Peptides against a protein of PDB entry 6RGO. Designs and how they scored, part 310

Target 1, 392 residues: chain A of PDB entry 6RGO
Amino acid sequence: MALKLLGFNQDATCFSVISSNKGVTIYNCDPFGKCFELEKSTSNDEELDFLVEMLFSTSLIAVVDKTIGASKRKKLKIVNTKRKATICELTFPHEIMDVIMNRKIICVVLKSDQIFVYDISCMKLLRTIDVRGEKLKSTSKFRNSEAVGDIGVRVSLSTDNNSILCYSSYSKSDKENAPLNDIVVFDALKCIQINVLPAVHQSNIVCIACSPDGMLMATASEKGTIIRVFKTIDTENDEPILVNEFRRGSRPSRISEMKFNHDNTLLACVGESDTIHIFALPVTTTEADANEDDTLQQSSHSLSSSINGLQYISKGLANRFGKIIVSKIPTQSQQRHVAYIKIPENAKYRIGFPKDTTNTIHICGEDGNYLVYSIPRNEVGPCTLVKSNTFD

## One batch from the design tools (peptide; made by RFdiffusion4, then SolubleMPNN)

Design b2_p25_8_s3 (from b2_p25_8, 10 letters changed)
Fold by OpenDDE base, seed 5:
Structure b2_p25_8_s3 (fold): chain B 392 residues (1-392), chain A 25 residues (1-25)
Amino acid sequence: as target 1 above (392 residues)
Amino acid sequence: EKPIDNTTEEQLKELQELLKEAEEL
């Protein structure tokens, strides 16, 4: 059967899939099994397409039916999975492209490059963010959605209650074809812009990940060769703080998803390549806890020798095309993965980090595999398969 | 255009009950 992966929930306790014959299915990770199924409403052999966003392991899901007709593609349904009942229905002016949520906020991304921010507790609209702004509305003929592929506004939301929203924005270049290469950091609760990271890549940003606490953000462009990690809130001399620059590979390959683990020590990425890459983030030791046991210093020194190239590159080269964050990190000192997982060629995979086990990664594939891997801490190498399950 | 909301007060109470389950996790 053709499976389409929707993804993991915030804590990787569940994942969702589309089965062509069954509709939407949600699986629990441990114990492994089906916990919910949304039956296909139509007997037609139409290719099923859905957005499903879960709220942790709760019975609350957000669902968008993208399969049939322009009207359904504009409807967000909040569903109680225990009752199989729609408990909220919102109709938007444009097609829904993405939905992201936490315990406080729902963000709805439209094909119009608008982000609708809701207080989940009352479904009150807090903010409409227009990513194109007023100036671009006059010149942008609706890009005929056929010719410009999956290039749209990307979003990521912190899983904590701080509700830090990171989204891609158009550069202020007067060019009709301005890339989506800026990042805006937004406090979704207070409805305030916290930060703007201009020109973080040369091309459109196609993947964003916010850390669970909202303090870090990872970005990847269409090239998918370099991943950049920034601080979300802090600025040095009114310039964005680049914390890390990772090299996924030398060959271009699309990154479909990135995730931080729950303690911000690891960043994983997956996409069209045969490899999931896992990168180590420098632990910001707050100076205060540095007083105790000297014995763990020896293992950190071997990783720290590769970290000595991480000069905080606060100084963006203001090139003629705007402040491009140019990494001064020599291409040779770009950090590689610390761990990897080989995946089948042409299988799409999704990734999740469980809350309680920061060295464990959950992955699931359109090949029907749910896999749990252990991540090596002290060596660069392959992850070890711990558990395997199959789904249909 | 603004989104159209068809949520009832009863449905909003049910939503708030599900959100309490999320705060306990």
Scores: peptide ipSAE 0.559, ipTM 0.947, DockQ to the pose 0.784
Fold by OpenDDE base, seed 1:
Structure b2_p25_8_s3 (fold): chain B 392 residues (1-392), chain A 25 residues (1-25)
Amino acid sequence: as target 1 above (392 residues)
Amino acid sequence: EKPIDNTTEEQLKELQELLKEAEEL
């Protein structure tokens, strides 16, 4: 059967898949098993497409039927999975491209480059964000949206109650073909813009991840070679703070998903490559417990050479992109441990971090594999497989 | 254009009960 992955929930306790014969199936990770099934409403041999966003391990899901020819591509349904009942139905003026939620907020992204922000507790519309802005409305050449199907507004929302929304925006270039290479940081509860990160990549941003606490954001462009990590709220001299720059690879490859772990110590990425990459983030030691004494002379020898190449690229890019203050990544924290998982070539995988085990990653594939890996902390190397299950 | 909302007061109450379950997690 053809499987299509929808992804993990916020805490990686569940994941969702589309089965061509069954419709949407939700699996629980531990104990492993089916927890919900949404039956296929149409007998047609049409390729099923859905958006499904689950609110943690609850019986609350948001569902959009995106199947081609379906008049339902503009309808958001909130479903109680215990009752198998629709408890809310919103109809939008345009096709829904994405849906993201936490305990306080639901965001709906439309093909019109609009983001609708709702208070989930009362389904009240708090804000409509028009990412094209008023000036770009006059040049209402709808990008011939057929050829540009993959380039749209990207969003990520913090899983905490602060509800920090990060979204891609058009650069202020007077060019009709402005790239989606700016990031806006938005307080979804207060409905205020907190920060704007201009030109974070040279090309359109195709992947964004917000940290669970909303303090960090990772971005990747269409090239998928470089991942940048920024502070979301904090600025230095009114300029965005670049915390990290990671190189995934030398060859262009699309990144489909990125995730932070729950303590902001790891960033994982997956996409069209045969490799899931896991990057170590520098622990911001709060200056408080710097008691001087633990001179653990851990043997610094061999990994120094490859990392010096990344610093030279960062200094050269800072001068080319103007005022992005690369906070001086302390030369001492340069041992960025990188872990990896090899996956089958051309297999689509999704990733999630469980809340309770910061060194564990959950992955699932369109090949029907659900896998749990342990992440090495003190060395660069492969992750260790801890648990495996299969699904259909 | 504004989205069309067909949510009833009874459905909104059920939504709030499910959100309470999410705050206890």
Scores: peptide ipSAE 0.566, ipTM 0.948, DockQ to the pose 0.791
Fold by OpenDDE base, seed 2:
Structure b2_p25_8_s3 (fold): chain B 392 residues (1-392), chain A 25 residues (1-25)
Amino acid sequence: as target 1 above (392 residues)
Amino acid sequence: EKPIDNTTEEQLKELQELLKEAEEL
């Protein structure tokens, strides 16, 4: 059967798939098994397409039927999976492209480049963000969005209650073809813009990941060779703070998903390549706990590998035109992966990090494999397979 | 245009119960 992966929930306790014959199925990761099925409402041989966003391990899911010809592509349904009942139905003016949620917020991305931000507790609209309307104010003409396939507004939301929303925006280029290469950081609860990261890539941003706490953001362009990690809220002299620049590969390859682990120590990426890459982030030691005198001489031989070469060249060339040029980290200071997983080249995979085990990654494939890997701590190398399950 | 919301008060109560389950996780 053709499987289509919808992805993991926020804590990687469950994942969702579309089966062409069954409709939407949700699997529990441990113990492994089916926990919910949404049956196909129609006997038509139409290729099923859905958005499904699950709120952690709860019985609350957001569902959009994206099947071609379906009048439902503009409808968001909130479903109680225990009751198999629709408990909310919102109809939007345009096709829904993406849905993201946490315990406080639902964000709905439309084909119109609009983001609708809702308070989940009452389904009240807090904000409509019009990414195109912002572009028009900058004299940039509307792109005919119909012609260029999969280029739209990308979003990521923190899984915590702070509800930090990161989204791609159009650069202030007078060119009709201005790329979606700016990032806006938005407080979804307060409905305020916190930060703007201009021109973080040369081409359109196609993948964004926010950290669980909303303090970090990873970005990748259509080229998918470089991943950049920024602070979301913190700025240095009103300039964006680039924390890391990672090299996924030398060849262009689309990144479909990125995720941080729950302690912000790892960033994983997956896409069209035969390899999931895992990168190490510097542990931001908050200087606060320097005071407790506890003499435990644990001789952690910190392999002080001489990462001396992170000169924070935070010298943004503030060009005379107020364009913050993200200083190109020298190609020599681009970090490589610390770990990897080989996957079948023809299978789409999704990734998730479990909350309780920061050195474990969950992956699932359209090949029907659910796999748990251990991430090596002390060496650069392959991840070790710990558990394998199959689904249909 | 504004989105059309067809959610009832009973459905909003059920939503709030599910959100309470999510805060306990």
Scores: peptide ipSAE 0.566, ipTM 0.948, DockQ to the pose 0.786
Fold by OpenDDE base, seed 3:
Structure b2_p25_8_s3 (fold): chain B 392 residues (1-392), chain A 25 residues (1-25)
Amino acid sequence: as target 1 above (392 residues)
Amino acid sequence: EKPIDNTTEEQLKELQELLKEAEEL
């Protein structure tokens, strides 16, 4: 049967899948089993397509029926899974491309490159963000999304209550084909733009991840060879906004998903390659907790010496041509993965980090495998399989 | 064009009960 993965919830306690025979199924991770099933409304052999966003382990889901020929591609439904009842229905002017949520905010991304930001507590529209801005209103050329593949506005939202929204934006190039290579950082609650990161890649950004606390963001372009990690907020200390650059590989390969773990110590990525990559992030020691635990100091010293090389290049170029955030980081400072998982070729996988176990990763595949891996702490190498389950 | 919202006050109360469940996690 063709399975299509929708992904894990915010804490990786559940994942959602589309089954061609049943419709949408939500699985619980521990104990493993079906939590919810949304039956398909049509008996037709049409390829089912849905957006499903779940709010943690609650009975609240946001659902969009994207099935071809369905008049429902513009409708967001909020569903109580326990009651099997629609509790909210929003109809948008354009097709819904993505939906993200936390405890405070729902963001709805449209095919029009608009982001609708809602207060979830009252379903009040807080902001409409037009990513194209006023200049492109005259050219009614909606990118025929049929010819130019999955290039659209990408979004990520912090899972915390601060509700930091990161989204891709068009560069200020007067060219009709300006790349989506800028990032905007937005406070979704206050409806304030916090930062703009210009030209974070040379090509369109196709994947964004926000950290749970909203302090970090990761980006990947269409090339998927380099992952960049940025601070979302400018720190007073003239510290570079670019904190890490990771090399996934030398060959171009699309990254479909990235996630931070709960404590911002790990970044995982998955995509079209046979390998899930896990990268270690330097722990930003806030100066306050310097007192007690002597044991973790040994590993931090070796990484700090390599970071000093990044500081010298950023100061010199900033003055003349605007904030060049991406100086060419010397290829020698590009960190590789600390851990990896091999997955079947051409199998799409999704990733999640559980809240309670910082060195554990959940993965699920279109092959019907749900797998739990332990991440090695003291060595660079493969992850160890801890649990496996199958689903249909 | 603005989105069309058909949410009732009773549905909004049910939404708030589900959000309370999310704050206890």
Scores: peptide ipSAE 0.566, ipTM 0.948, DockQ to the pose 0.824

Design b2_p25_8_s4 (from b2_p25_8, 9 letters changed)
Fold by OpenDDE base, seed 5:
Structure b2_p25_8_s4 (fold): chain B 392 residues (1-392), chain A 25 residues (1-25)
Amino acid sequence: as target 1 above (392 residues)
Amino acid sequence: EKPVNNVTEEQLKELQELLEEAEKL
């Protein structure tokens, strides 16, 4: 059967898949098992396509049927899975490209490069963000979305109640073909733009991850060779703070998903490569907890000695156009993965970090495998398989 | 065009009950 992965929920307690024969299925991770199924509404042999966003392990899901007709692709359904009932339906002017939520906010990304921000508690529209802005509306020849592939606005939302929204934006270049290489940080609750990170990559951003607390973001471009991690709120001299630059590989490969773990110590990435990469983030030791026993410092110092070469190169080189170019960390000082998982070639995988076990990663594949791995902390190497299950 | 929202008070109450479940997780 053809499986299509939809992803994990916010705490990796559940994941969702599309089965060609069954429709949308939600699996619980522990105990492993099917917990919900949304039956296929049509007997047609049409390729099923859905967006499904879960609200943790609750019976609340947001669903978009992308399979049939332009009308359904514009409809967001909020569904109670326990009742198998639609709670509410929202109809948008354009096709829905993405949906992301937490306990407070639901964000809907449209093909028009608009983000609709809702208060989930009352389904009131708080903000419409036009990522193209007014100037680009005049040059709106609809990029025939057929010729420029899956390049659209990317979003990520903090899983906490701070509701920090990170999204890709078009660079303010007068070029008709401005790349989606800026990042905007937005407080979704207050509806305030917090920060703008200009030109964080040379090409379009295709993947964004926000940390659970919204304090960090990770970005990857179409090249997928370099991952950059930034602070979301803080700036130094009105310049973006680059915390890390990770090298996934030397060869271009698309990154489809990135996730932080719940304590911001790890960043995982997955995509078209045969390898999930896991990177260690520097622990910001707040000076306050430095009072207890010196004995554990020796093991952290060996990793920190390679981190001390990360001078905060705060000095963005202003390009000839006055844009901040995030200084590239020298290729020799670019951090590699600390851990990895080998996955089957041509299998799409999704990743999730469980809340309670920061050294554990959940993965699921279109090959029908749900796998739990332990992440080594003290050595660079492969992750250890702890549990495996199959789904259909 | 603005999105159309057709939510009843009963549907909003059901939504709020599910959000109260989410706040306990």
Scores: peptide ipSAE 0.540, ipTM 0.923, DockQ to the pose 0.799
Fold by OpenDDE base, seed 2:
Structure b2_p25_8_s4 (fold): chain B 392 residues (1-392), chain A 25 residues (1-25)
Amino acid sequence: as target 1 above (392 residues)
Amino acid sequence: EKPVNNVTEEQLKELQELLEEAEKL
């Protein structure tokens, strides 16, 4: 059967798949097994396409039937999986491209480059963000978006209650072909723009990941060779803070998904390549608790690998053109992966980090494999397979 | 056009009960 992966929930306790014969199935990760099935409403041999967003391990899911010819591509259903009942239905003016949620917020991305932000508790619209309307104010030109393939607004939402929304926006370039290479950071609860990161890549952003706490954001372009990690809220002299620049590879390859682990120590990426890459983030030691005297001599040999090379090259050329965040990180200082997983080249995989085990990663494939890997702590190398299950 | 929201009070109550389950996780 053809499987299509919908992905993991926020804490990687469940994952969702489309089976061409069954419809949507949700699997529990531990103990491994089916926890929900949404049967096909139609006997037609049409290729099923769905969006399914699950709220953690709860019985709350958001569902969009994206099947071709279906008038339902503009409808968001909120479903109780225990009751197998639709709680509510929202109809949008345009096709739904993406849905993301946490405990407070649902964001709905439309083909019109609009983001609808809802309070989940009452399904009240808090904000409509019009990414094209913002572009029109800057460039005075409508772009017919129909011709430019799979390039649309990308979003990521923090899984915490702070509800930090990161989305791609159009650069202020007067070029008719302005790329989606800006990032906006938005407080989805307060409905306030917090930050703008201009021109974080040279081409369109195709993947964004927000950290669970909303304090970090990772970005990748269509080229997928460089991943950049930024602070979301914090700025230095009104300029965005680049925390890390990672090199996934030398060859262009699309990144389909990125995830932070729950403590912001790891960033994983997956896509069209035969390799899941895992990068280490610097532990931000909050300098705060240096005071308490407790003498426990645990000789943790900090392998202080001398990451001396963050030469902050000087503030000089404040030229008036929209400041491309020129990576001040020399190309030589681009960090590589600390760990990797080899996957089949022709199988799409999705990734998730479990909450309770910061050095474990869950992966699932359209090949019907659910795999749990241990991430090496002290060495650069392959992840170790811990558990494997199959699904159909 | 504004998105049409046809949520009843009973449906909102059921939604709130599920969100209270999510806050305990």
Scores: peptide ipSAE 0.535, ipTM 0.921, DockQ to the pose 0.778
Fold by OpenDDE base, seed 3:
Structure b2_p25_8_s4 (fold): chain B 392 residues (1-392), chain A 25 residues (1-25)
Amino acid sequence: as target 1 above (392 residues)
Amino acid sequence: EKPVNNVTEEQLKELQELLEEAEKL
């Protein structure tokens, strides 16, 4: 049977899949089992496509039927899984490309490069972000979305109540084909732009992850060779916005998903490669908790000394242009993974970090495997398989 | 074109009950 993975929820307690025979199935991770099934509305042999976003382990899901020929690709349904009932339905002017949510906010990304930001508590529209609208009105050419298949606005939302939205935006280049290589940081609750990081990659951004607290974001381009981690907010200290640069590999390979763990100590990435990579992040100790845990400090000091090579190109124009600190981090300061998982070649996997176990990762595959791995603490190496289950 | 939202007060109450469950997690 063809399985299509939709992903984990925010705390990796559940994951969702499309089964060609059944429709959408949601699995609970522990105890492992089916918790919800959305039956096919049609007996047609059409390839099913859905968006499903789940709010933690609750009965609240957002669903979009993206099946080809379906008149439903513009409709967002909010569903109570326990009642098997639609709570509300939103109809958009364009096809829905992505949906992301937390306890406060739903963001809906359209094929028009618009982001609709809703207050989830009342389903009130807070903001429409037009990612194209900052480009001059003249080139009303909708990207013929057929030819440039996979390049659209990417979004990530913090899982906390601060609701920090990171999205890809078009560079200010007068070129018709400007890349989606800028990042905008947006307070989704206050509807305020916090920051703009221009030209964070040379090519389009295809993957973004926001940390659970919204303080960090990770980005990857179409090349998928380098992952960059940034602070979302300018700190008063002249600290670089670019905090880490990780090398996934030397060969180009698409990254499909990235996730931070719940304490911002790990960043995982998955994609078209046979390897899930896990990177260690330096703990940004805010000075307040300096007192107790003396033991972990020894490893952090050696890494900080190597970052001194960032040449600040301060262009002195005090205008709304954030400091472009894309100095090429010297190839010597590019950190590699601390841990990895080998996955079957050409198998699509999704990743999630459970809240209670910072050194554990959940993964699921289109091969029907749900796997729990332990991440090594004191060595660079493979993760250890702890638990396995199968689904169909 | 603006998105159309058809939500009743009863549906909003059901939504709020599910959000209160999410705040306990």
Scores: peptide ipSAE 0.536, ipTM 0.922, DockQ to the pose 0.784
Fold by OpenDDE base, seed 1:
Structure b2_p25_8_s4 (fold): chain B 392 residues (1-392), chain A 25 residues (1-25)
Amino acid sequence: as target 1 above (392 residues)
Amino acid sequence: EKPVNNVTEEQLKELQELLEEAEKL
């Protein structure tokens, strides 16, 4: 049977899949098993497409039936999985492209490049964000929707109650074909724009990840070769702070998903490549407990040669994008290890980080594999498989 | 056009009960 992955919930305790014969199935990770099934409403051999967003391990899900020909592509259903009942239904003027939520906020992304921000507690509309803005409405012929289907507004929301929303925006260039290469940081609760990161890539942003605490954001463009990590809220001289620049690979490859772990020490990415990459983030030691005395002899074992690929802070980009203050990543943080997981070629995988174990990653594939890996912390190398399960 | 929201007070109460479960996790 063809499986389609919907992804993990915020704490990686559950994941959702579409089965061509069954509809939407939600699996629990530990103990492994089915926890919910949403039956297919139509007997047609149409390719099923859904959005499903879970609220942690709760019985609260947001569902959109995106199946072709369905008038339902404009409808968001909030469902209680314990009762198997729709709590409420929202109808939008345009097709729903994405839905994200936390304990406070639901964000709904439309094909019109609009983001609707709701207070989840009362389903009240707090804000409509028009990413095209008023000026671009007059000249933007609807991009012929068929060829451009992959390039839309991308969003990520912090899993905490601060509800930091990061979204891709069009650059202010008067060009009809302005790229979606700006990032806006938005307080979704207060409905205030906090920050704007201009031209974070040369091409459209296709993937965004916000950290659980909303303090960091990772971005990838259509090229998927470079991942950038920024501070979301903090600025230096009113300029965006670039914390990290990672190289995923030399060949272009789409990144479909990125996630931070719960302590902001790891960033994972997955996509069209045969490899999940896991990057180490420098721990921001709060300056408090730097008592001087631990002259731990840095045994300078020369892991010199292969690490050169990560340290390309391209001196050339600082000159071309103006004053992006690359905070001097202390040359001492040169010991960024990379872990990896090999996956089957052309297999779509999704990733999740569990809350309790910051050195583990959950992955699931359209091949029907649910896998738990241990991440090496002190070396560059493969992750170790700890647990495996299969699903249908 | 504004999105149509057909949420009743009873539906909002059920939603709030589920959100109170989520705040305990």
Scores: peptide ipSAE 0.538, ipTM 0.924, DockQ to the pose 0.787

